# Designs tried in a protein design run: peptides against a protein of PDB entry 4CIC. Part 109

Target 1, 148 residues: chain A of PDB entry 4CIC
Amino acid sequence: KVSTKGHYGVQAMFDLAQHFGEGPVSLKSIAERQGLSEPYLEQLIAVLRKAGLVKSVRGAQGGYILAREPRDIKVGDIIRVLEGPIAPVESVSQDDPEHSLKFDFSVTKSVWEKVKKSIEEVLDSITLADMLKDAEEAQMAQGYMYYI
Target 2, 147 residues: chain B of PDB entry 4CIC
Amino acid sequence: KVSTKGHYGVQAMFDLAQHFGEGPVSLKSIAERQGLSEPYLEQLIAVLRKAGLVKSVRGAQGGYILAREPRDIKVGDIIRVLEGPIAPVESVSQDDPEHSLKFDFSVTKSVWEKVKKSIEEVLDSITLADMLKDAEEAQMAQGYMYY

## One batch from the design tools (peptide; made by RFdiffusion4, then SolubleMPNN)

Design b2_p20_3_s4 (from b2_p20_3, 11 letters changed)
Fold by OpenDDE base, seed 2:
Structure b2_p20_3_s4 (fold): chain B 148 residues (1-148), chain C 147 residues (1-147), chain A 20 residues (1-20)
Amino acid sequence: as target 1 above (148 residues)
Amino acid sequence: as target 2 above (147 residues)
Amino acid sequence: EKSILEGEILELVEGDEIAE
């Protein structure tokens, strides 16, 4: 499973994207729509806010908004903020002196680095705007299935 | 970290690939070379053997061999055996009745499905033979840096 | 520090049940 954190973080950001331009959204409303506990969402939003992906709006209609347009927020940006830098595969302890072991570890590491790179490329290729578009397309497709 | 299981499974299989054609390799020797505990390796090998990726050889020179040539074993095959089918993102409980939630969950799910597919494609593109080649290339490159 | 992403990616790959 995508870390619960990454998954819910993307959901929360997507919810904010759906309401982008409509003004501030309350954490309560996001939590209700995304099936998240409000306390958990508060933690996620705090991280996202600190990273500059979300802005807090004060006042009677206070809440949160995306700090950028949906097209300017990649899923990869959200994941990196929530999960930290995709840490390079922690070097298996360089301490094993035998040359052969170091080499084998290097090759195995390269496999995981390729996987990591592929994931990054995918996540960096998807924006919140792309997700909004996909949502619209899916909604239209469901609408058509009811008419046939 | 790649699940310790996936990581060590690939390492163990790679070790067997490096010794492919040389006869059976003892679990002890694999464990020593790969920095694994022998009991942990025994568990991994049991799974890999059951999946038909590894064969047990009995006798005085008993041990394990790859069941197939290194070129015929994908990293993806090893991972699927050890980790199971890359589980579809467990459907967030379908039970939330509001249509909007289902839709949002669907879009989010699609992101993770794309990631999953990408991972599978990468892992299925790499064989143990490719890893052997990469190892040889890296060894040659290190040899040139010392001279 | 273990890459949380690696862990999560692996969880994605492994399909480890998010323990409820």
Scores: peptide ipSAE 0.108, ipTM 0.796, DockQ to the pose 0.183; fails the geometry check
Fold by OpenDDE base, seed 1:
Structure b2_p20_3_s4 (fold): chain B 148 residues (1-148), chain C 147 residues (1-147), chain A 20 residues (1-20)
Amino acid sequence: as target 1 above (148 residues)
Amino acid sequence: as target 2 above (147 residues)
Amino acid sequence: EKSILEGEILELVEGDEIAE
C-alpha cells in the first residue's frame, strides 16, 4: 500500500507536470483536479518545496511550479522526499520492542533488501515525463475507441 | 515495511526448511530459535497449515513439517497466504475514506501496479531452498574469516 | 480483505507513519 502521502504526492507532482510551462498553478486548482483537500495538499507541497522539487511563485497569479523539468524528477525522488529513505528492514525490529526480532536472521533480511532494491529501481526508472507520455497515449487510445 | 506477520511467517517457514527431513519440529523450538512468542507463532502456523504449506504431525514427538520441499515453496507463496493477494492499488483508496482518492488517475495507478509487479516477481523468484543455500554460503564465509 | 502485502510494500516504501 502506497501511503496516502506518497500516492497524493505523486498525483500533485503529476498535476504540476501537466501544467509545466503554463505558469504557476494554485493549490486550489490542484486540489480540485486531484480530489485532495487543500489543507492536506498544502502540507505535501510544503515538504516538496523544502526538498527543492517545487517552487512557490508569489503574486495575484501566484501558485506553484515544478522546480525542474518533468524529465529531471523521478517518482523515486518524490517518494524519498515524502516518506524518507526506504528504511532498511532493521527498522521493523525497533518498533515492536516486545517482539524484539532478536534473530534478525541475515538470510530473511536479505530477502527484504532484495524487495527494497527492486522497488527503488522501479521508482527511479519512472520520471514525470514518462508519466506525461503515458497519459497522452491513454488519451489517444480513448479517443480512438469513441470513433470505432 | 514487511508486516510483522509476513516477516515472522517467512522466519518460521525458513526454520521449518532448515529442519526439513529431520521430522516434526515443535512450535516451542521454532519460537525459541526465531525469538517469537509461542502464541503468535501458533496463529501464523494455523494460517500456513490451512493454506497447505505446513503439516501438523500428532504424537509425543509431534509438531510441524513443511508440506512441500523447500524448492517448491516461494517466499511469494508464504506472503500471499499470510497477507492475502497483493491487493491492486484500488485498495489504497478504501482505507482513508475521508481522503477519497476520487481521481485514481490511471497514470498514477499504473506506477503502483509496476511497483507491485516488481515485488511479486522478486518474491516469486526466491524459494526456501534458495534461502537455505544463502544461509550455508554465509556460514562458510564466516568460517573462512576466522582463519 | 485488504492486501497486507500492499500495506507492507507501502510501509517498506513509505516508512512507519501509516502504522499510527
Scores: peptide ipSAE 0.108, ipTM 0.792, DockQ to the pose 0.135; fails the geometry check
Fold by OpenDDE base, seed 5:
Structure b2_p20_3_s4 (fold): chain B 148 residues (1-148), chain C 147 residues (1-147), chain A 20 residues (1-20)
Amino acid sequence: as target 1 above (148 residues)
Amino acid sequence: as target 2 above (147 residues)
Amino acid sequence: EKSILEGEILELVEGDEIAE
């Protein structure tokens, strides 16, 4: 499960990507288009803004914009911001030397690390620009189906 | 997150792989070695047995064995048995034609499908035999650090 | 409707927290 947070975060960022260059978008409009509660979206946007993926514009025509071009934002960047590092860095707590280095070489841990790495590679291979392109291609394909 | 079920299922199957060819292993011994509750392990083993990944041996020296060689069991096979297909097959409910095929080409859905495919590829690339080999290599590496 | 797919992928990613 991508966390609901990750999922909706990607949706919100994609909505902002679709409006990139059109000026600031209101949270209300994003929430309505993406089927999100406005309070929940506000929390997501706050995190994304703090991470420098989104900018707020103040004023009567204020709202939010992507802080970078869609090509410069990976899905992996969004997920890492919202969910944290996918790898828990085992904090090697320095202190207690006596608990035997049971190198719990959990072969099982290695399996999950491989899975994690694969997920990261996939998410880092997809930008918001790639998503925009995919959306355009899908719209074109749908348009052709209506003409047949 | 691999579900706790998937995680412990892989651990239990790996324990059985380590004892492959030595005869049946008791659930109690697996539970003790893997730090699992015996009742929880019993539920996992029941599912794995039903799927044909594990066999039960009856008798005083009874227990469980892998139903196949470790090389013939992928981690992906274990996960699919325990968690089901990673892809929800969208049941195309045939019936209501009128709800517009909003090809909700959720570009977001496509992202998650790519992630899913990647996970499947990784899990299908790892067998219990690969895990056994990795364990042996790790033990050798540890042995060399003590010398 | 939370896609069942989203549920499974998250459980795979978040699984590391339960081992503490």
Scores: peptide ipSAE 0.103, ipTM 0.793, DockQ to the pose 0.150; fails the geometry check
Fold by OpenDDE base, seed 3:
Structure b2_p20_3_s4 (fold): chain B 148 residues (1-148), chain C 147 residues (1-147), chain A 20 residues (1-20)
Amino acid sequence: as target 1 above (148 residues)
Amino acid sequence: as target 2 above (147 residues)
Amino acid sequence: EKSILEGEILELVEGDEIAE
């Protein structure tokens, strides 16, 4: 389960990507479009802003924008900001003194480290621009299915 | 975080792999070696047995053995048995009627599906035999450092 | 049924301490 935080964070960032170049987007509008509570979104945006992924714009048409182009924001960047570094599998009971146990734990740990690395590689391979492209392709495919 | 269940399940299966060919291993001995509670291990073993990854052996030297050779058991097999199918990201609010929301959810879902697929591929690429080999190599490396 | 793998992936990604 991607953390609710990571999931919604990616959604919020994707919403901002969809509006990139159109000016500031209000938190209310993002919340409405993404089915998020505005207070929860405010917390996410605060973290994302602090990390320099989002900027606040002041004024009558104020709101938020991506701080970088969609192509320059990886999903992995968003996740790392919201969830922190993808921690290695915390070694369970390091405290068991028998050498055999430590060794078995090390091998098991290596499995999960491989999984972690794979996740990181995938998330770092996907940008918000890639997501936008995928969305456009999906919309076109749906549109073509309605006209046939 | 691999579920505690998945983590300990892999540990228990690895313990059985280390003793493969030596006869049945008691739950008590596995629990002691892996730092698991015996009751918890019993639950794990019950699931693994039902899935045909582990066999129970009866008798004075009774216990459990791998039902297959270590090379024929993937880590992914263990995880799927214990945790079920790596379910696709449950679409959160499918109930929101606006078309735009559904679409955005679909793209986000695709990201997590890619992550899922990658995890499955990794876990399916690792067998208990691979883990045994890695353990042996690590022991040899440690032994050579002492020498 | 929330995919256990999703939860686990989360924990892997989030680095949540395996509660001892």
Scores: peptide ipSAE 0.104, ipTM 0.788, DockQ to the pose 0.139; fails the geometry check

Design b2_p20_4_s1 (from b2_p20_4, 9 letters changed)
Fold by OpenDDE base, seed 5:
Structure b2_p20_4_s1 (fold): chain B 148 residues (1-148), chain C 147 residues (1-147), chain A 20 residues (1-20)
Amino acid sequence: as target 1 above (148 residues)
Amino acid sequence: as target 2 above (147 residues)
Amino acid sequence: KKFGDAFELPDVTKLIIEEE
């Protein structure tokens, strides 16, 4: 499960990418387009802004913009900012502390480290620019289905 | 966080792989070696047995064995049995039905589908035999550090 | 407004991402 935070963070950043170069976008407009609560979006944007992925613009036409070009923001960058580093499972579930002998099974740990690395590689291979391109291709494909 | 089920399931299956060819292993001995509660291990073994990854042997020397050779059991097979398909579950969170405009953001969905596929590929590329080999290599490396 | 996760990644991914 991508955390709700990671998922909606990527959606909000993608909305800002779609409007990149058009000027500042209001939180209200992002929330409406992405189906997000404005208070929840404010929390996400605050974290993303602190990390330098988003900029706030003040004034009557104020709002938010991407701090970098869509090609310079990886999905992995967004996830790391919102969720922290993709750590291998160190935490034995707190639910049964008595029987969690931390057998440091180095071999089983290595399996999860390989999974982690693979996730990181995928998320670091996808930029907001790649997502924009995929959206354009999907719209073209839908447009062609209506004209045939 | 691999689910506790997935994590301990892989550990239990790996223990059975280490004893493959030596005959049946008791749940008690697996639980002791893997630091698992015996009742929890019983639940895991029941699921793994139903899926045909483990066999129960009856008798005075009874216990459990792998149902297949370690090379024929992928980590992905164990995870799918214990946790189900690595599906992008559209979890419609029941908690806020009003504002879950399922913007079918096909694009954001495609990102998570790529992540899913990558995980499946990794887990399907690792067998219990690969894990046994890695354990042997790790033991050899530790042995050489003491000389 | 609790927005529900539209995509439940496998518990494995959730857990790798949530334990961070």
Scores: peptide ipSAE 0.061, ipTM 0.804, DockQ to the pose 0.190; fails the geometry check
Fold by OpenDDE base, seed 1:
Structure b2_p20_4_s1 (fold): chain B 148 residues (1-148), chain C 147 residues (1-147), chain A 20 residues (1-20)
Amino acid sequence: as target 1 above (148 residues)
Amino acid sequence: as target 2 above (147 residues)
Amino acid sequence: KKFGDAFELPDVTKLIIEEE
């Protein structure tokens, strides 16, 4: 599963990208638009802020903004901040000593390393600016379907 | 996470590939070599057999064999049989009913579809024959370090 | 015994694999 955390984190960051340059956005408004609980969004935003992807603006018109331009934030950056490094193998939980993966079969490990690398390459190839462009193209396509 | 199921399934299938052409292999011997519990391996083999990736041979020298040549079995085929179709988005909705992904934001969905496609392409590009070749190359490299 | 997820792939990969 893309953790609900990674998925919602990308949604929240995309919402902030859509409003980039318009000023601070309230957590309430993000939560409403993205279908998220406000308390859950607060937890996500706290992590994203600590990582320097989001800034908090204080005041009556306060809220959150992207800390960088949408073109300077990769989806991979968001996922690494929320979920940590995309590591396939290391968390063989020490907790089942009898099922110690004794045989680190280097060959099976190499399969999962290839999968990891491919995921990283995809996520690092997509910026929030690319997502904004895709959204614009999708809206244009819907607009043309109503005029035919 | 590649489920422990997917990981162990690939290991078990790779063990059968290493013994391909040598006749039937006992579940006990696979379990011992791969560090798996025999009861867990029985469950995996039952699924793989039902999908037609493994055959059971009966008799005193009975056991299991690959149903196809190692070159005709992709890692992706093993994963799809054990885990189902590599689908990125749909399972987020079921486990947290309060966090129903109500907004199928087409744009975020497209990101995960790209990730899915990438994983499928990688897993479908690797056969058990490719894994056998990689194992041979690794053994040769270790042999050269001791000389 | 919950066979623990041996590979902690990012939850992204867990979604992909668990929907199968």
Scores: peptide ipSAE 0.062, ipTM 0.801, DockQ to the pose 0.167; fails the geometry check
Fold by OpenDDE base, seed 3:
Structure b2_p20_4_s1 (fold): chain B 148 residues (1-148), chain C 147 residues (1-147), chain A 20 residues (1-20)
Amino acid sequence: as target 1 above (148 residues)
Amino acid sequence: as target 2 above (147 residues)
Amino acid sequence: KKFGDAFELPDVTKLIIEEE
């Protein structure tokens, strides 16, 4: 499972991307649209703000905005902020050094490192702008299905 | 985390690959080399055997062998057998269908599906034979550092 | 070895590979 944190963080950032240029969005409105609890979203937004991905706007119509354009925010950036570095597969088998053929462990570790690298490459290849485009294309496709 | 099951399953299968052509390997010997509990390994091997990746050899020198050549077993095959299909991201948010904009959910889901596909492609690109080759190359590299 | 010693793949990988 992408941590609920990573998943919801991407959803919240995507919601902010959809409203980019329209002004600040309230946490309540994001929570309602994304099906998130407002208290949980507040925690996510606090982390994202501290990392400089989100800005708080003060005032009666205050809320949050993306700190950068959607094209300048990768999904990988969001995940790294929320979950930390996509950690190298720490081999947990450090506890019994005597019996594990260290060599076999290194080869199996390399498999998971390749998987990790592949995940990073995918997440770094997708921006919030790419997600917006995909959403628009999907909406257009649905709209065309109602007119046939 | 690759489930402990997937990780240890790949280790056990790799151990069998290293001994491929040498005859049957005992569960005890695999467990000792891979640092696994023998009872846990027995459960893994039972699943792998049922899936046709491993064969049991009976007799006084009995044990287990790969059911196919190392080149014909992908890491992805092992993982799918042990963990099931690399599950589509079950959207955790199924519990509140009323408030989630279904559309936004579909776009975020597509991100994770792309990640899934990438993992599958990587795991399906690596065979036990590739792992054996990587092991040999690493051993050679270590051997050259000692001379 | 405690059984919990799974490779800490990124939590994103935990989506795909269920921790049993």
Scores: peptide ipSAE 0.065, ipTM 0.802, DockQ to the pose 0.181; fails the geometry check
Fold by OpenDDE base, seed 2:
Structure b2_p20_4_s1 (fold): chain B 148 residues (1-148), chain C 147 residues (1-147), chain A 20 residues (1-20)
Amino acid sequence: as target 1 above (148 residues)
Amino acid sequence: as target 2 above (147 residues)
Amino acid sequence: KKFGDAFELPDVTKLIIEEE
């Protein structure tokens, strides 16, 4: 499962990308557009701000902006900030110390490490700018389907 | 968390691959080698058997074998059997209809679909035979580090 | 209410994501 946190974080960052250059957007406006609860979004934005992906702007037109251009923010950067480093499959060992799989089955671990690496490569290959382009292409395609 | 089910399923199937051609292995022996509870392994093996990845052999030397050669079983096949089809990101639209994300953010969904596809490609690129080879190479490398 | 994992990726992806 993509964590709800990662999913909504990417969604919120994408909303900020769509409004990049238009000035600060309110959390309320993001929450309304993205169907998120405002309190939940506040928590996400706080983490993203602390990581330097989002900036808070103060004033009457205060709100949030991307701290970097959409092309300079990878989906992988967002996920790592919200969900930490894509952790290796370490933690199966923590909950039942008596069933500590003594055999470091390095081979099965290597399968999951390959999966992890593949996920990282995909997420690091997609920027918010790529997502903006995909959205534009999708809107154009929908527009053309309505005219046919 | 790789589902404990997927992880242990791959581990159990790998154990069966290591013993492929040696005859049936008992669930007890797999459980002992792989550090799994026997009851949990029974549940996994039941699913894998129903899917035709494992065969039960009856008799005094009864147990389980791979139903196919290790080269003919992908990790992806095991995962799909145990976890089902790598479900597309079904939006959590079911539990709170009022917070149904009305905006089909097709773009964010597309990101996760790309991730899914990448996972499938990786898991379908690895066979139990590849895992056996990797194990052999790892044992050889450890053997050389001790000399 | 534990905000449930919105996207059921294979549990494999859950490992990668849930280790936080």
Scores: peptide ipSAE 0.068, ipTM 0.810, DockQ to the pose 0.202; fails the geometry check

Design b2_p20_4_s2 (from b2_p20_4, 8 letters changed)
Fold by OpenDDE base, seed 5:
Structure b2_p20_4_s2 (fold): chain B 148 residues (1-148), chain C 147 residues (1-147), chain A 20 residues (1-20)
Amino acid sequence: as target 1 above (148 residues)
Amino acid sequence: as target 2 above (147 residues)
Amino acid sequence: KTFGDAFTLPDVTKLIIEEE
């Protein structure tokens, strides 16, 4: 499961990508468009800013912008910033500390490593620019469906 | 994240695969080898049995066996049984019902669908037989490192 | 009757093995 954090983070970054080059976007405006809590979005944006994916612009028309072009931001970069390293298995250690996963069964670990690698490859293959293109294509397709 | 449930389920199924053809394995023995709680393993095995991945054998040498050959059980099958359908995004609807994801942003959904598909493809490409082979190869490699 | 197949990916985020 992509966490709610990762999901909303990608949505917020995508919103910023849609407005890239138009100037700073307010958190309120992003929150309204994306259906996010503004306080929650503020926390996400703070992390994204610290990671250098987003810049804060001060002033009356202040807000946030992407720190890089949409083509230079992978979905994987956003997820790693928000959720940390993409790992397939939570350290089970928190729920039952006494039953520490003693046997790091190398074979089961290898399955999860393959899953991890696959997820990373997918997320690293998708940029915000790719998402913008997909959105444009989807809008065009919807437009064509209304004219047929 | 593969849940603890999925992780332990795959471990338990792999243990049964390692003993496939040797007869029924006790839950206690699986729990001991895999470092699992026996009560927790009992819950997992109950689900796996209901799904037809495991069979219960009754008697003095009773226990559990794989219901199919290791080659006929995908990791994806185990995960689907234990965790349900492999979905990339939890329906965010549970934590904040008022902020229903109104905008099913088709684009973000498509990203997660790609992730889902990739995970499914990986998990469906790995059988318990593949895992057995990997274990044998790893043991051989360890044996060679000691010479 | 939208069968929302809530494919809950196992929280791939829970797959984040914290490397100690």
Scores: peptide ipSAE 0.064, ipTM 0.783, DockQ to the pose 0.181; fails the geometry check
Fold by OpenDDE base, seed 3:
Structure b2_p20_4_s2 (fold): chain B 148 residues (1-148), chain C 147 residues (1-147), chain A 20 residues (1-20)
Amino acid sequence: as target 1 above (148 residues)
Amino acid sequence: as target 2 above (147 residues)
Amino acid sequence: KTFGDAFTLPDVTKLIIEEE
């Protein structure tokens, strides 16, 4: 599951990408623009900072910036930091012994591994720079729709 | 999430594929071979039957069979029946207003749609017949390792 | 809540990780 954590993490990182080169962005401003709670965003940013994807800037105009250029941050990098490795099948919680996946059928496992690989390939093919480009193209398309 | 439901559903359907042409298979035997609870399997089979992927056979040697040939059942078909449409992002439960995904950012949504499409393509590329072939190849490879 | 929300790609991604 790209949990709510992964989803919001990508949103927060994308917001930072949109402001890349403009200086530090406050968590409050990110939270407001992205519709996130500031406390929740603080937790996400703490993880992303520890992983070296985000930097904190101190001072009166302090905040956060991307630690790398948008082109050097894959969506897959963000997801792996926040969610851990990309997994297709939930391990059935050990708590229900009646539902223990006792038979790890190699063939069924291989199906899920193919799904995993496909997800990883997609997420690793998308950078924050690609997302910025897509946003620009979408805005241009909307702008043209207002002029027609 | 291919929930436990989707995972076990694929296992159960694969078990039926392995016995395709041999006649009806009892839920008990599927449950035993696949390590599933029989009551849980009954629920899965009920859904799969309603969707027309499985047929029930009545009688003393009654049970279940695939409703179609293994080549005509995609893994994606099984997953869609059991789990519904493959969705990229959980709609945050409306119950926490503080965590409401208020901004459906079109760009972030597009990332998840790309992932969805990729999953669908993979799952729709794999049939139960492909799984049978992979199982046979794996058994042959193991058999050659013993010689 | 409809089945469509449960198959979030995120869940599929979480599922594979725990088996490694």
Scores: peptide ipSAE 0.056, ipTM 0.779, DockQ to the pose 0.286; fails the geometry check
Fold by OpenDDE base, seed 4:
Structure b2_p20_4_s2 (fold): chain B 148 residues (1-148), chain C 147 residues (1-147), chain A 20 residues (1-20)
Amino acid sequence: as target 1 above (148 residues)
Amino acid sequence: as target 2 above (147 residues)
Amino acid sequence: KTFGDAFTLPDVTKLIIEEE
């Protein structure tokens, strides 16, 4: 699952991308626009900042900015920072300690590795710039529907 | 995440594929070979049977068999039966009911739809027969490393 | 009717974090 964390993290990063070049954005304004709780957003932004995807700007007009251009941030980069490495199968070790998965079933592992690779390829193929473009196209399409 | 359920379900189905044509396999024998608890395997097999992927054979040599040939069972079929549709699950935000996600962010939704489609394509491209072939190739490769 | 439906990726896309 892209956790709620990954989902909201992508939303927050996309909001920062929409305001890229306009200066620092407050967490409050991001939270309001994205429908996120401010405390939750603070946690996400802290992780993203530590990973060097977001920068904090101090001062009266302080807030957050993307640390890179939207074209230089992949969705995969955001997900890896927030969720860790894209792994398809959790090691079942938590619920039944007695049934240690003794058999590293190489074959079943290979299925999950193929799934992982496919997810990584998709997420690494989408940048924040691509998302901005898709948003503009969607807004233009909606604008045309209001004028018809 | 492929849940533990999806993972073990694929393992159990793969075990049945390895024994396809040899007759019914006991749950105990599957559990032992796959390192699964028998009660957990019973739950998985019950779901797989209800979905028509597995058949129960009654009698002294009773057990379970694949309901179809290994080539006719996709990994995606197993996962859909066990986990449900490979759909972006709407996380009903259990934690903060007040912050209703007002914005159906069409753009972020499109990202997840692309991921979903990619996963479906991969899982639907792999059959139990493909897994059997991969296992045979892996065993042959290991056999060559010991010489 | 608030479109509050947070799309989470399907259970299959639960990235299993390899615990190191």
Scores: peptide ipSAE 0.078, ipTM 0.778, DockQ to the pose 0.153; fails the geometry check
Fold by OpenDDE base, seed 1:
Structure b2_p20_4_s2 (fold): chain B 148 residues (1-148), chain C 147 residues (1-147), chain A 20 residues (1-20)
Amino acid sequence: as target 1 above (148 residues)
Amino acid sequence: as target 2 above (147 residues)
Amino acid sequence: KTFGDAFTLPDVTKLIIEEE
């Protein structure tokens, strides 16, 4: 399950990538285009800003910009910032000691480590620039369907 | 997050794979070896049985067996039975209509589809027989360290 | 060391069961 947080975080970062070089974008405009509540987006942007992926611009035409070029931001970077490291679940919290039978089945752990590695490789292989290119290709494909 | 259900389901199926060909294994013995509660294991086994991955054997020495050979059961098959289809993004269930903005962002959807495909490929590449082999290799490696 | 540490993938990496 991609958390709603990770999903919407990638959407917000992609919106900023689409406007990269055009100057600062308001939270309101991002929220409207991405179908997000402005308060929720503010929470996401605060985390992304603290991590150095987004910059705030002050003034009458203030807003947010990407802190780096779209090619220098991986989807994996966004997810790690919002969700933390793709880690094996540490210990089941101590709250149910009876079910905390930490059966260290080394073989089952290796399965999940393979899954983790595969996810990391995929997310680290996709940049915001790759997403921009995919969007342009999709838009061109739609344009051709209207002329047939 | 692999749910606890998916995780323990794979453990239970792996335990049955380790005893494949030895006859039926009791739920109690699986629960003890895998560190699971017997009631929780019973729920998992009921789902796995309904899906045709496990068979129940009746009698005094009754219990459970794999319904197929370990090589014919993928980890992906177990996960799909217990968790349903592997999807990277929850369809935000309709319960919060305000947050259920299905923003059909085609480009972001494609990212998650790539993640889904990658997970499916990994889980479908691992059988219970592969897990048995990995366990044997790990046991041999431990034996060599003591000598 | 319990093998059964549920990999908390980030919520993004939770295998979402598509409710068909």
Scores: peptide ipSAE 0.081, ipTM 0.779, DockQ to the pose 0.121; fails the geometry check

